Peptides against a protein of PDB entry 3MAZ. Designs and how they scored, part 6

Target 1, 99 residues: chain A of PDB entry 3MAZ
Amino acid sequence: VLNPMPACFYTVSRKEATEMLQKNPSLGNMILRPGSDSRNYSITIRQEIDIPRIKHYKVMSVGQNYTIELEKPVTLPNLFSVIDYFVKETRGNLRPFIC
Target 2, 99 residues: chain A of PDB entry 3MAZ as posed
Amino acid sequence: VLNPMPACFYTVSRKEATEMLQKNPSLGNMILRPGSDSRNYSITIRQEIDIPRIKHYKVMSVGQNYTIELEKPVTLPNLFSVIDYFVKETRGNLRPFIA

## One batch from the design tools (peptide; made by RFdiffusion4, then SolubleMPNN)

Design b1_p9_7_s2 (from b1_p9_7, 3 letters changed)
Fold by OpenDDE base, seed 1:
Structure b1_p9_7_s2 (fold): chain B 99 residues (1-99), chain A 9 residues (1-9)
Amino acid sequence: as target 1 above (99 residues)
Amino acid sequence: MFPELIPKK
């Protein structure tokens, strides 16, 4: 079975993604969604450290790779690697939202 | 404690 997109990808807006994360935090705290431009994406997270905080990241398609627009940008070969990066770099604090 | 990923401004 082909799995072209990460399980936490949903065709939702920024607002909808935020609502999903707030409504069911037990299902995960990270969503991948379509970006404003074709072939680009955005990631919305909801971290609960001191208080719940929502953050959005741009994931730009560059050639055959993807660049996460962080303060210090990171380029990865595919969207699965992008999700893995968010999970690993936060030592598991971020988890893909699985609905 | 874990590192946070800061979005580009």
Scores: peptide ipSAE 0.574, ipTM 0.918, DockQ to the pose 0.817
Fold by OpenDDE base, seed 4:
Structure b1_p9_7_s2 (fold): chain B 99 residues (1-99), chain A 9 residues (1-9)
Amino acid sequence: as target 1 above (99 residues)
Amino acid sequence: MFPELIPKK
């Protein structure tokens, strides 16, 4: 069974993700990428509110769900919901990087 | 102004 991944998922490193976001900011500012361990992921964002700021978030697989490691953790049922959370919570400031 | 998502450290 092949489960679909969000469109902003790329098999890239932290460094590569940062470079992608810096090179083409018009394509979006959020990338989902593989984590260091098997079923875990990381999200890299590049926000330009005052100055460009790069941030990385850990998305941990917990059973059938995923927990975004924020100061106040949020658990969601799938990776699509994780992406939606970032978009919704930031009122659209964060947008998935679509290349 | 919109909420900032702070990663856990």
Scores: peptide ipSAE 0.580, ipTM 0.919, DockQ to the pose 0.790
Fold by OpenDDE base, seed 2:
Formats: structure tokens, sequence, C-alpha cells
Structure b1_p9_7_s2 (fold): chain B 99 residues (1-99), chain A 9 residues (1-9)
């Protein structure tokens, strides 16, 4: 049993997340999902700027915090903050996938 | 315009 998770968290694979985002883009374009390791996560996004682009990010558990594996890494205290960062940093372009 | 987040390679 997990503690409360962000609403865009789904226990899906990379492929499934991609399919979800492609099938229902109106529901959002960002999914949080389990990573390859139990305490790590991944974020899959689908941005439609020029053409649809799928990107995947690693969210690594580091102590009691989480580090988003960006070109310039960012460390945040919880997964809700991680989602918030993606939304705010993209000025709302990224929105959590809610179905 | 908004900044893109580039994943680490």
Amino acid sequence: as target 1 above (99 residues)
Amino acid sequence: MFPELIPKK
C-alpha cells in the first residue's frame, strides 16, 4: 500500500503511458509511473509543439527527496512537488493526465 | 513561449 500519490500516477509501463497520452490528449499530457526500481519513478510526457514528441524523465529517490534527471537536475521534497515543477516550469504546457 | 525540460542522457 502506497501513501497518497499524485493524481497523474498510474501503475503503467512506458509503452502504456505513451499510448494513454496519445489516445486521450485532452485529458493531459503528463503521466507519473513506476520506475525500473521500486523507489524510483519515471515521467512520460507528450508535447505537441511542432510535432508530437514523447519524452521520458527519471525521478530518482535520493534520501527522502526526489531528483528529476534533467540536463540540469532538480531535487524536490516529494512527488507532488515534482509534478508541480513540471507544470510550473513549462508555464502550464504540461498538465497531469487525469482520467 | 515556454521552456522545455530536457531529460538527462
Scores: peptide ipSAE 0.578, ipTM 0.919, DockQ to the pose 0.813
Fold by OpenDDE base, seed 3:
Structure b1_p9_7_s2 (fold): chain B 99 residues (1-99), chain A 9 residues (1-9)
Amino acid sequence: as target 1 above (99 residues)
Amino acid sequence: MFPELIPKK
């Protein structure tokens, strides 16, 4: 059973996520999407500082938690916490994409 | 400036 998902979760491909973020940057710059495996996910972000930059992250299911595949991995209890981490760590620069 | 999240390579 999969509980309610974060608002920025969309069943889209990497390409589609990138296009969504590029098309409507005012709606947010972070999308959570299905990963290659059933219990894994990916996050796509689009930050516009000097120039638009797209980045993709793997969010791996580990036991009952999730690990964000960062240079220095971070493990959190649920997907909501994962989204929260991205928002907080970037001090609000990253915001969930809300249609 | 804010922390940048670097994906694992």
Scores: peptide ipSAE 0.579, ipTM 0.919, DockQ to the pose 0.792

Design b1_p9_7_s3 (from b1_p9_7, 3 letters changed)
Fold by OpenDDE base, seed 1:
Structure b1_p9_7_s3 (fold): chain B 99 residues (1-99), chain A 9 residues (1-9)
Amino acid sequence: as target 1 above (99 residues)
Amino acid sequence: SFPELVPLK
């Protein structure tokens, strides 16, 4: 069975992603979406630590890998690993949005 | 608590 994209990938805009996360926080708090350029992506998250906060990250295609544009950038071999990184690094606070 | 991922400015 082919699964080319992570389950939390949706062909939505930044605005739509934000609305999805706000409307159904119980379904997860992280969405992967198309970037402004071909082969690039963006991650939108909604964390509720003190107050709800929306953040956006760029995931840039670099050769056969992907680089998450963080203050301390991380390069990973595929988009599944990118999602795993967000989950594991936050010790499960971030969870993929499953609609 | 948990680490926060800071996006690049």
Scores: peptide ipSAE 0.519, ipTM 0.907, DockQ to the pose 0.807
Fold by OpenDDE base, seed 4:
Structure b1_p9_7_s3 (fold): chain B 99 residues (1-99), chain A 9 residues (1-9)
Amino acid sequence: as target 1 above (99 residues)
Amino acid sequence: SFPELVPLK
Protein backbone atom coordinates (compact mmCIF):
# COMPACT_ATOMS: atom_id res chain seq x y z
CA VAL B 1 0.00 0.00 0.00
CA LEU B 2 1.32 3.41 -1.00
CA ASN B 3 1.32 6.01 1.73
CA PRO B 4 0.19 9.53 0.86
CA MET B 5 2.55 12.48 0.97
CA PRO B 6 2.19 15.55 3.17
CA ALA B 7 0.01 18.28 1.68
CA CYS B 8 3.02 20.59 1.39
CA PHE B 9 4.90 18.17 -0.84
CA TYR B 10 5.48 19.39 -4.39
CA THR B 11 7.64 17.98 -7.15
CA VAL B 12 9.52 21.23 -7.60
CA SER B 13 13.11 22.41 -7.65
CA ARG B 14 14.79 24.50 -4.99
CA LYS B 15 14.31 27.58 -7.14
CA GLU B 16 10.65 26.87 -7.83
CA ALA B 17 9.95 26.26 -4.15
CA THR B 18 11.53 29.58 -3.25
CA GLU B 19 9.42 31.37 -5.84
CA MET B 20 6.23 29.69 -4.63
CA LEU B 21 6.85 30.79 -1.05
CA GLN B 22 7.72 34.33 -2.09
CA LYS B 23 4.70 34.69 -4.35
CA ASN B 24 2.04 33.56 -1.87
CA PRO B 25 3.22 33.94 1.73
CA SER B 26 -0.36 33.70 2.99
CA LEU B 27 -0.58 30.07 1.87
CA GLY B 28 2.21 28.93 4.15
CA ASN B 29 5.98 29.13 4.39
CA MET B 30 7.20 25.54 4.23
CA ILE B 31 7.55 23.19 1.27
CA LEU B 32 8.70 19.58 1.09
CA ARG B 33 10.35 18.63 -2.20
CA PRO B 34 12.25 15.71 -3.70
CA GLY B 35 15.98 15.38 -3.40
CA SER B 36 18.11 15.15 -6.52
CA ASP B 37 17.85 11.65 -8.01
CA SER B 38 17.39 10.06 -4.61
CA ARG B 39 14.99 8.72 -2.03
CA ASN B 40 15.78 11.77 0.09
CA TYR B 41 13.89 15.03 0.40
CA SER B 42 14.47 18.68 1.14
CA ILE B 43 12.51 21.25 3.10
CA THR B 44 12.48 24.86 1.97
CA ILE B 45 11.19 27.52 4.34
CA ARG B 46 10.70 31.25 4.17
CA GLN B 47 10.58 32.76 7.64
CA GLU B 48 9.75 36.41 8.06
CA ILE B 49 10.75 37.19 11.63
CA ASP B 50 12.91 40.26 11.17
CA ILE B 51 13.50 40.01 7.43
CA PRO B 52 12.57 37.31 4.92
CA ARG B 53 15.00 34.40 5.14
CA ILE B 54 15.09 31.34 2.93
CA LYS B 55 16.54 28.17 4.39
CA HIS B 56 16.88 24.63 3.10
CA TYR B 57 17.06 21.42 5.09
CA LYS B 58 18.00 17.92 4.06
CA VAL B 59 15.66 15.12 5.04
CA MET B 60 17.57 11.89 4.64
CA SER B 61 15.93 8.51 4.30
CA VAL B 62 17.59 6.22 6.82
CA GLY B 63 16.18 2.74 6.85
CA GLN B 64 12.46 3.09 7.46
CA ASN B 65 12.89 6.50 9.11
CA TYR B 66 13.88 10.02 8.16
CA THR B 67 16.59 12.19 9.64
CA ILE B 68 16.37 15.97 9.48
CA GLU B 69 19.89 17.26 8.95
CA LEU B 70 19.92 19.88 11.68
CA GLU B 71 22.78 21.05 13.84
CA LYS B 72 21.33 18.49 16.22
CA PRO B 73 19.84 15.80 13.93
CA VAL B 74 16.35 14.48 14.57
CA THR B 75 15.09 11.11 13.39
CA LEU B 76 11.38 10.54 12.81
CA PRO B 77 9.26 7.64 11.49
CA ASN B 78 7.64 9.35 8.49
CA LEU B 79 7.39 12.56 6.48
CA PHE B 80 4.23 13.65 8.26
CA SER B 81 6.16 13.59 11.51
CA VAL B 82 8.90 15.63 9.85
CA ILE B 83 6.42 18.34 8.95
CA ASP B 84 4.89 18.22 12.43
CA TYR B 85 8.34 18.65 13.95
CA PHE B 86 8.98 21.85 12.02
CA VAL B 87 5.59 23.23 13.01
CA LYS B 88 5.89 22.24 16.66
CA GLU B 89 9.47 23.35 17.22
CA THR B 90 8.74 26.76 15.74
CA ARG B 91 5.54 27.03 17.80
CA GLY B 92 3.48 27.48 14.67
CA ASN B 93 5.74 29.97 12.94
CA LEU B 94 6.28 27.47 10.16
CA ARG B 95 3.14 26.34 8.35
CA PRO B 96 2.87 23.90 5.44
CA PHE B 97 2.32 25.61 2.10
CA ILE B 98 -1.12 24.64 0.86
CA CYS B 99 -1.72 25.55 -2.76
CA SER A 1 10.63 33.76 20.40
CA PHE A 2 11.28 30.13 19.49
CA PRO A 3 14.36 27.98 18.97
CA GLU A 4 16.00 28.37 15.59
CA LEU A 5 16.31 25.22 13.51
CA VAL A 6 19.82 25.47 12.14
CA PRO A 7 20.38 23.38 9.02
CA LEU A 8 23.47 21.26 8.81
CA LYS A 9 25.89 22.77 6.31
Scores: peptide ipSAE 0.377, ipTM 0.865, DockQ to the pose 0.752
Fold by OpenDDE base, seed 5:
Structure b1_p9_7_s3 (fold): chain B 99 residues (1-99), chain A 9 residues (1-9)
Amino acid sequence: as target 1 above (99 residues)
Amino acid sequence: SFPELVPLK
């Protein structure tokens, strides 16, 4: 049985995630996906501040926590917290992609 | 350089 994952988690590639976000922006603009590494993940976002911009972030599994690879790294206890961080940090600009 | 998530909105 697979443990629960955030609603915006999809087993898709970087390219597929980008296409999903571009195709249905009304469903959200943030996707959590598997990283190339076993227990690591990546976050793909599509922000439309001035023009549409796609960005990818590494979410590294470190011990029992997860570290978002930012200029100033942020370590959180679980993937739900990671998603919450992205939402809160952007004051709601980023919203999980719910298909 | 590492990416940075800047508060938006």
Scores: peptide ipSAE 0.283, ipTM 0.804, DockQ to the pose 0.121
Fold by OpenDDE base, seed 2:
Structure b1_p9_7_s3 (fold): chain B 99 residues (1-99), chain A 9 residues (1-9)
Amino acid sequence: as target 1 above (99 residues)
Amino acid sequence: SFPELVPLK
């Protein structure tokens, strides 16, 4: 049984996530998805500042925590905190994709 | 403005 996941979690591929974000940008611009390895995840975002830009982040399971593989790595206790970090750090520019 | 989150290469 899968424990509760963030609302923006979808069992989609990198490509599918990108397409979802491109198709319905009004629904949000951030998706959490399965990583290539078990217990790891990836986040795909689509930011429209000057031009649309797609970025992908690795969220690695480390012990009981998760590390977002950023230029400046951040470790958080759960996936909800990971999503919250993306939202807050970008001051709301990133919003979970809800469809 | 807002901070960018740069993914690790």
Scores: peptide ipSAE 0.519, ipTM 0.907, DockQ to the pose 0.796

Design b1_p9_7_s4 (from b1_p9_7, 3 letters changed)
Fold by OpenDDE base, seed 1:
Structure b1_p9_7_s4 (fold): chain B 99 residues (1-99), chain A 9 residues (1-9)
Amino acid sequence: as target 1 above (99 residues)
Amino acid sequence: SFPELVAKK
């Protein structure tokens, strides 16, 4: 049984996530989705700064924690904290996609 | 403005 997940988690592919964000930008711009391997995840975002840009990040399960594969990696205790990090670090520019 | 998160390459 899958434990509780962040509200912006969807069992979708990279392509589907991109389509969701493009179709309904008012619902948020960040999706958490299954990674290609085991207990890993990916985050897809769509930011509209100069032009719309899609970006993907790897969230790797490491022991009981998760590491966001940034240029300077960040390790957090759970997926909720991962989402919070993306929101807080971008000062609210990133918001979880809620449909 | 706000900081951007840069994915590992």
Scores: peptide ipSAE 0.566, ipTM 0.920, DockQ to the pose 0.835
Fold by OpenDDE base, seed 3:
Structure b1_p9_7_s4 (fold): chain B 99 residues (1-99), chain A 9 residues (1-9)
Amino acid sequence: as target 1 above (99 residues)
Amino acid sequence: SFPELVAKK
């Protein structure tokens, strides 16, 4: 079956995403969620390196692509590629939250 | 270690 959205996508708020990640860190540490504006999204992560740290990123739809709002923006063709980028760039430290 | 992703301010 075709999944139009990444498995770590949840229709939750920033606060809810944070709580989900804090409650069950063993299930993953990255959530994709709706942005404030139509067709945009946000990524919430919870990394535990020295201490737990919550960070949020904007994923903006640009034409038919998506741009991750990093210091040096990265543009990718779809949301699956966005998730892949977060996983790959962190060498597997970030993993999609799957419940 | 691994690269950190820094959000645009």
Scores: peptide ipSAE 0.570, ipTM 0.921, DockQ to the pose 0.829
Fold by OpenDDE base, seed 2:
Structure b1_p9_7_s4 (fold): chain B 99 residues (1-99), chain A 9 residues (1-9)
Amino acid sequence: as target 1 above (99 residues)
Amino acid sequence: SFPELVAKK
């Protein structure tokens, strides 16, 4: 069994995540999904600023923490904190996709 | 506006 995961976590591929976000933008614009490697994850977002833009981020498991592979990496203690970071850093522009 | 998150290249 899996430990509790953020509400926006879905066992979907990059492509599926993109399609989910495009299909129902009103449900949120951020999805957490399994990474290509064990214990790693990816974040897919769809922001509509000038035009819709899809972006992907790597969330790497490092010891007991997780590092968001940003230009300036950020390390957090759990996946809930990772989601919180994305929401807060974008001042609410990013919202977890709740399907 | 709001900050954008830039992924590592």
Scores: peptide ipSAE 0.566, ipTM 0.920, DockQ to the pose 0.831
Fold by OpenDDE base, seed 4:
Structure b1_p9_7_s4 (fold): chain B 99 residues (1-99), chain A 9 residues (1-9)
Amino acid sequence: as target 1 above (99 residues)
Amino acid sequence: SFPELVAKK
């Protein structure tokens, strides 16, 4: 049985994710995508603070949890929590891309 | 303003 994935998860490449976010910024600015041939994932965001900036984060599978590879790493129990973390920590600036 | 998340280098 396959567990459900966050709504902003898409089986796309880094390039495709960037294009999606640029094309429809009103739909959200954060995408969760597969890591490069692994059980890991990546988060791609497009923030418009001063100018549009694309950033990527690694979400590493560690045991039954996931660690967001931030300057100060954060470990969470599931991918839904990972998405929630990005939303909460940015006080709502980041929003999952819903297509 | 809001906190920015910095990726590990």
Scores: peptide ipSAE 0.571, ipTM 0.921, DockQ to the pose 0.835

Design b1_p9_8_s1 (from b1_p9_8 with E7A)
Fold by OpenDDE base, seed 1:
Structure b1_p9_8_s1 (fold): chain B 99 residues (1-99), chain A 9 residues (1-9)
Amino acid sequence: as target 1 above (99 residues)
Amino acid sequence: SRSPPPAAL
């Protein structure tokens, strides 16, 4: 049986996601979570390039695809691709939080 | 407003 959701998906709130990333940075720095709207999601990250910074991104379900709400939107076919995008775009700086 | 892209090293 295949897992339909990325390993870093957790049914947590924005606040809980932030706390998870802050408490256990060695486990990863990126979480996928339910968005405020049905069928949408959010990505919470904690990057430590200069100082720790928490950011949240909207991932909108559009038809059969997902659009990451960036200044220049990126549309991808599934949530696995969304996670892959964040990993590749940051050249490995972002890693899925695995608990 | 929309977010800037995630930062890379």
Scores: peptide ipSAE 0.321, ipTM 0.869, DockQ to the pose 0.931
Fold by OpenDDE base, seed 5:
Structure b1_p9_8_s1 (fold): chain B 99 residues (1-99), chain A 9 residues (1-9)
Amino acid sequence: as target 1 above (99 residues)
Amino acid sequence: SRSPPPAAL
């Protein structure tokens, strides 16, 4: 049995993720996608607090955990926790993109 | 360089 991935995970490129978020903002504004290297991921967000802003974050696989590459790195046990972090940290502003 | 944290409302 393979563990499921977060609902906002899509096997898309940086460009495709950006297009998805721009095209259907009502479906969410956060996508988890494969990183450029094996076992790593990236998160693409589109926040519209003042104006629309696209940003990308690296999620590095480190041992059995994942580290979000922020100025002050955050290490979490799984990808679901990574998504939860982004939702909670933004007080709900970020919502997983559900297509 | 690493990214700053995501913005909150």
Scores: peptide ipSAE 0.317, ipTM 0.870, DockQ to the pose 0.927; fails the geometry check
Fold by OpenDDE base, seed 3:
Structure b1_p9_8_s1 (fold): chain B 99 residues (1-99), chain A 9 residues (1-9)
Amino acid sequence: as target 1 above (99 residues)
Amino acid sequence: SRSPPPAAL
């Protein structure tokens, strides 16, 4: 039995995630999705600070933790913490997409 | 390469 996943997790491709965020921006602007052919994950966001910008981040499974592949990598204990990190670092600008 | 952090308000 798998542990629960964050509410913004969807088994979608990069393209599908982008389309979801563009179609319904009022539902949130951050999606967690499976990594390509791997146990890892990816985060897709759509920020509208000035103009809409789509970006993707790699979340690598490392041991029992997860590392967000940023210029300065951040390692966290679980996927819920990963989502929390994105929310906090953007001071609430990023919100999980709830369909 | 690796990405910069997401933009904050």
Scores: peptide ipSAE 0.400, ipTM 0.887, DockQ to the pose 0.920; fails the geometry check
Fold by OpenDDE base, seed 4:
Structure b1_p9_8_s1 (fold): chain B 99 residues (1-99), chain A 9 residues (1-9)
Amino acid sequence: as target 1 above (99 residues)
Amino acid sequence: SRSPPPAAL
């Protein structure tokens, strides 16, 4: 039995994630993907506040938790909480990409 | 330097 991953997790590169979000913005604007190192991940978002803007965030595996590498780091117990953080902090502007 | 938080509406 495998542990579940968030629905917006895809085994794609930074470039592929960007292209996915640009091609189908109606499906969501946030993707979780493998990081370049070991058990780390990255979040790619495409926010359209004034104009479309692509940004990437590092999600570092630290012990049993995950730390979002922000100016003020945020540590959460699992990847589902990481996705939830991005949704809540943007008051729903960010939504997981569901293909 | 690290990323700033994502923008809210």
Scores: peptide ipSAE 0.326, ipTM 0.872, DockQ to the pose 0.902

Design b1_p9_8_s2
Fold by OpenDDE base, seed 3:
Structure b1_p9_8_s2 (fold): chain B 99 residues (1-99), chain A 9 residues (1-9)
Amino acid sequence: as target 1 above (99 residues)
Amino acid sequence: SRSPPPEAL
């Protein structure tokens, strides 16, 4: 059982997340999903700036916080903040996928 | 294996 999760969280695989984003781009372009190991997560995005590009990011549980595994790591207090970071960093280009 | 940040418009 999980605490309340962001609306774009789905218990899907990397492949399923990719298919969801490709099939219904009008619903959003960012999904949060379980990581392959432990209490970690992954973010899958589909940005369509020049051409559609699928990318995946690791979100690692570190103590009570979460670290986005970027070249310059970003540590945030909860998963809602993680989603917010992706939205703000892209100035709204990324939007949570809402079914 | 760490990623560059997502692109902004």
Scores: peptide ipSAE 0.520, ipTM 0.909, DockQ to the pose 0.930; fails the geometry check
Fold by OpenDDE base, seed 2:
Structure b1_p9_8_s2 (fold): chain B 99 residues (1-99), chain A 9 residues (1-9)
Amino acid sequence: as target 1 above (99 residues)
Amino acid sequence: SRSPPPEAL
């Protein structure tokens, strides 16, 4: 069964994601993109807390779930939950990029 | 190398 992807998912490279976020910060600051390996993904963010900072996170497919490769890994049931995690943990600072 | 969590405001 194929489920829809989060609205901030784009089939773009790390470089392209960075450029998208830098060019149109008003549209959001978080992109989900394909990882280098099959069934894995990456999150690219651009936070402007003190200065603009680009960061990338690995989202690994593990069984039926997804694990965000943080120092303390977080496992969630789907990619929508992954996006939700980033939004909630940053108290709304991160917003999905909607082009 | 795993990442620290994203920062909040």
Scores: peptide ipSAE 0.496, ipTM 0.906, DockQ to the pose 0.927
Fold by OpenDDE base, seed 1:
Structure b1_p9_8_s2 (fold): chain B 99 residues (1-99), chain A 9 residues (1-9)
Amino acid sequence: as target 1 above (99 residues)
Amino acid sequence: SRSPPPEAL
């Protein structure tokens, strides 16, 4: 059976995502959610490098790809690759939230 | 606006 969306995707608001991550940090610290515009998404993370910090990133649909709106934009072929990028870029610090 | 990259350990 094909999984069209990453396991950490939830149809939740920014506020709900924040609450999920704060409530159960042991389940992961990264959530993919619908963006404010259709076909766009947002990544909400809760990193605890020094103190807990909530951050949100925009993932824009561009043609058949997705661009993570970072200071230096990163374009990837699918949402699974987007999640993988966040995991690898943080050397494993970010882990998809699995509820 | 654009964001800085997420921090790494």
Scores: peptide ipSAE 0.478, ipTM 0.903, DockQ to the pose 0.955
Fold by OpenDDE base, seed 5:
Structure b1_p9_8_s2 (fold): chain B 99 residues (1-99), chain A 9 residues (1-9)
Amino acid sequence: as target 1 above (99 residues)
Amino acid sequence: SRSPPPEAL
């Protein structure tokens, strides 16, 4: 039994996430997935600002919060906030993948 | 290594 997770969370590998985003770009371009370590996650995105680019970000569980491993780390209270951050910071360019 | 932020519109 898992606590509620963002709609774009899928128990998929880096490879699978990449394939999902490439196959159905109309469904969104951001996926939250399990990280390499328990309780950590990764965000996989596919942005097409200039050309299609796949990128991955680490979301580390730190205490009761989550830190997005960016050059300037961002710490948020929950995974929903993490998704919201990516949407807001990209001014809507990133949208959660909903299949 | 930490990543640069995702690009905005």
Scores: peptide ipSAE 0.483, ipTM 0.903, DockQ to the pose 0.945; fails the geometry check

Design b1_p9_8_s3 (from b1_p9_8, 3 letters changed)
Fold by OpenDDE base, seed 3:
Structure b1_p9_8_s3 (fold): chain B 99 residues (1-99), chain A 9 residues (1-9)
Amino acid sequence: as target 1 above (99 residues)
Amino acid sequence: SRSPAPAAR
């Protein structure tokens, strides 16, 4: 049982997430999924700027916030903000996968 | 470290 989660959250593995994004690119290109360890998450994206590229990001639970593991880490108050960050940062290029 | 979030292109 989970508290309300972003629409693009799915209890899938890294491999499954990749397959979902490849199979139905018209439904979105970003998935939030459980991390390998307990209270952490991962984001899988599939961008098609030039050629299809899959990337994964770690979203670490830190206290009451979440830190996206980037070269310059970004800390946000909740998972909805994390998704919003990816959408805004890419000016809409990334869109949550809605199945 | 992880690469930064994708930039708009």
Scores: peptide ipSAE 0.075, ipTM 0.752, DockQ to the pose 0.748
Fold by OpenDDE base, seed 5:
Structure b1_p9_8_s3 (fold): chain B 99 residues (1-99), chain A 9 residues (1-9)
Amino acid sequence: as target 1 above (99 residues)
Amino acid sequence: SRSPAPAAR
């Protein structure tokens, strides 16, 4: 059985992810997408804390885990946990983009 | 050094 990817995973580019979030903000504000290299990923978010801001985070595959490239890196066991981290850390401000 | 963790609403 092949493990599924998080619902907010889309095989899109940085540019396309940005456009998706801008076009349909009611569907969520966080997308997981392929990174520039191999088994790495990127998270693109659109937050409106002060003004609308698009940010991108690297999610690096490290062994069997994933490390979110933050000022203080966070390592988690799977991509679902990565998404959960972003949701809980922002107290629900970030929500997976569900098309 | 990368971006800090996302801020809460």
Scores: peptide ipSAE 0.077, ipTM 0.753, DockQ to the pose 0.846
Fold by OpenDDE base, seed 2:
Structure b1_p9_8_s3 (fold): chain B 99 residues (1-99), chain A 9 residues (1-9)
Amino acid sequence: as target 1 above (99 residues)
Amino acid sequence: SRSPAPAAR
């Protein structure tokens, strides 16, 4: 059974995701998108802490889980948890982009 | 090259 994707998931490229975040910052600053390989994903964020900064993160499928490719990798059971991690880790600074 | 965790405000 395939569950629905997180609300901030869009079938867009890295470039398109960047443009979405730049053009409509009031809608959120985090997008989940397909990776270049099957069952892998990427997260694009636009944080405005000091200045606006675009960053991308790899989310790799590992068995039935997902691993965020950080210096200290984080493995989570589903993509909803991945989004939750980014929200919580930044204490709400990151918000899912809702178009 | 892996990324650091995203920063909080």
Scores: peptide ipSAE 0.559, ipTM 0.916, DockQ to the pose 0.909
Fold by OpenDDE base, seed 1:
Structure b1_p9_8_s3 (fold): chain B 99 residues (1-99), chain A 9 residues (1-9)
Amino acid sequence: as target 1 above (99 residues)
Amino acid sequence: SRSPAPAAR
């Protein structure tokens, strides 16, 4: 049983996420995936600001919220908000991967 | 280590 998840959520590994983003950049450049620990997640992105760069972010489940492990941590109420944060923070540069 | 915030163009 799984509650509704963001459209860019895929049950894939770090490697698979990287391959997905590299092979089909036109479909988006951000994937939400299971983290190494239960109840945690990771965000994998492929930005092409100057050159293509793959990065991974940890999204930690904390109580009823989620904290994005950034230099300045950001805590949000749900995974949908996490995706929104990445989209807004990058002014639309990041877009959820939809296949 | 923690990452910098995602960058905008």
Scores: peptide ipSAE 0.545, ipTM 0.913, DockQ to the pose 0.895

Design b1_p9_8_s4 (from b1_p9_8 with P4A E7P)
Fold by OpenDDE base, seed 2:
Structure b1_p9_8_s4 (fold): chain B 99 residues (1-99), chain A 9 residues (1-9)
Amino acid sequence: as target 1 above (99 residues)
Amino acid sequence: SRSAPPPAL
């Protein structure tokens, strides 16, 4: 039993996430998934600005917060905020994958 | 090594 998680969270692998996004792009282009380590996560996105591009980001659990491993790290209080960050930063280009 | 920020439109 899991605590409340963002709607775009799926217990899938990197490969599966990529396949989900490629198969049904109309459902969204961002997935939150378990990271390779216990309390860490990963964000997989598929943007089609010029050509389809798949990218993965690490979301590290640090204390009671989460840090997105970007060139300039961003720390947020919860996973919902992490998803919000990706949506906001891309001005809506990224949308949570809702299956 | 960290990823580049997601691009905005």
Scores: peptide ipSAE 0.138, ipTM 0.800, DockQ to the pose 0.870
Fold by OpenDDE base, seed 5:
Structure b1_p9_8_s4 (fold): chain B 99 residues (1-99), chain A 9 residues (1-9)
Amino acid sequence: as target 1 above (99 residues)
Amino acid sequence: SRSAPPPAL
């Protein structure tokens, strides 16, 4: 039995993720995707607080945890926690993209 | 360079 991935995980490129979020904003505004290297990931978001803004974050696999590459790095035990962090810190503004 | 945290509402 394989451990599941977060519902907003898609095996897509940076470009594809951006297109997905732009095309169907009602389905969510956050996607988790494979990183450019090895066991790392990236998160692409599209926020519309003032104007639509696309941003990307690196989620680095470090040992058994994951570190979000922020100015002040945040380390969490699993990818589900990473998604929860983004939702919580934005008070629900970010929502996982569910296609 | 590292990204800034996403803004809250």
Scores: peptide ipSAE 0.143, ipTM 0.804, DockQ to the pose 0.904
Fold by OpenDDE base, seed 3:
Structure b1_p9_8_s4 (fold): chain B 99 residues (1-99), chain A 9 residues (1-9)
Amino acid sequence: as target 1 above (99 residues)
Amino acid sequence: SRSAPPPAL
């Protein structure tokens, strides 16, 4: 049994996450999902700043923390902080997908 | 390669 997870966490594949975001954009544009055959995770987003753009980010479990694989990696204490990071860095443009 | 951070408003 998993510990409490962010509301936008779904046990879906990259493809399924993309389809969910495209089908119901009004429900949010960010999904946290399991990493492929690993204890890690991935973030899938769909931003519509100019045109719809799908992007994926790796969230690696490192010790007791999580590192977002960016050009300049960001390490945070938990998955809730990871979601918060994406929300605040985009000033609310990214919102967790809630269905 | 690693992804760039999501763009801010």
Scores: peptide ipSAE 0.136, ipTM 0.799, DockQ to the pose 0.866
Fold by OpenDDE base, seed 4:
Structure b1_p9_8_s4 (fold): chain B 99 residues (1-99), chain A 9 residues (1-9)
Amino acid sequence: as target 1 above (99 residues)
Amino acid sequence: SRSAPPPAL
């Protein structure tokens, strides 16, 4: 039995995540995916402010917490909080991709 | 270098 994961988590590559977001933007614009060669994760987003922009973020597992690799790192207790951070910081512009 | 925060509206 696996622990629950955020609804926008998919076992996809960086390329696949980008394609998913581009093909169905109405379903959301943020995906959580496995990191490369580790217990870490990555976030892929597609924001449409002036023009569509794809960006990727590293989410590092540190002890019992997770750190978003930003210029000023943000550490949170779980992956649900990580998703919440991205939603709140963008005032709802980012929404989890629900397929 | 690390990523910049996602822009807000």
Scores: peptide ipSAE 0.145, ipTM 0.807, DockQ to the pose 0.851

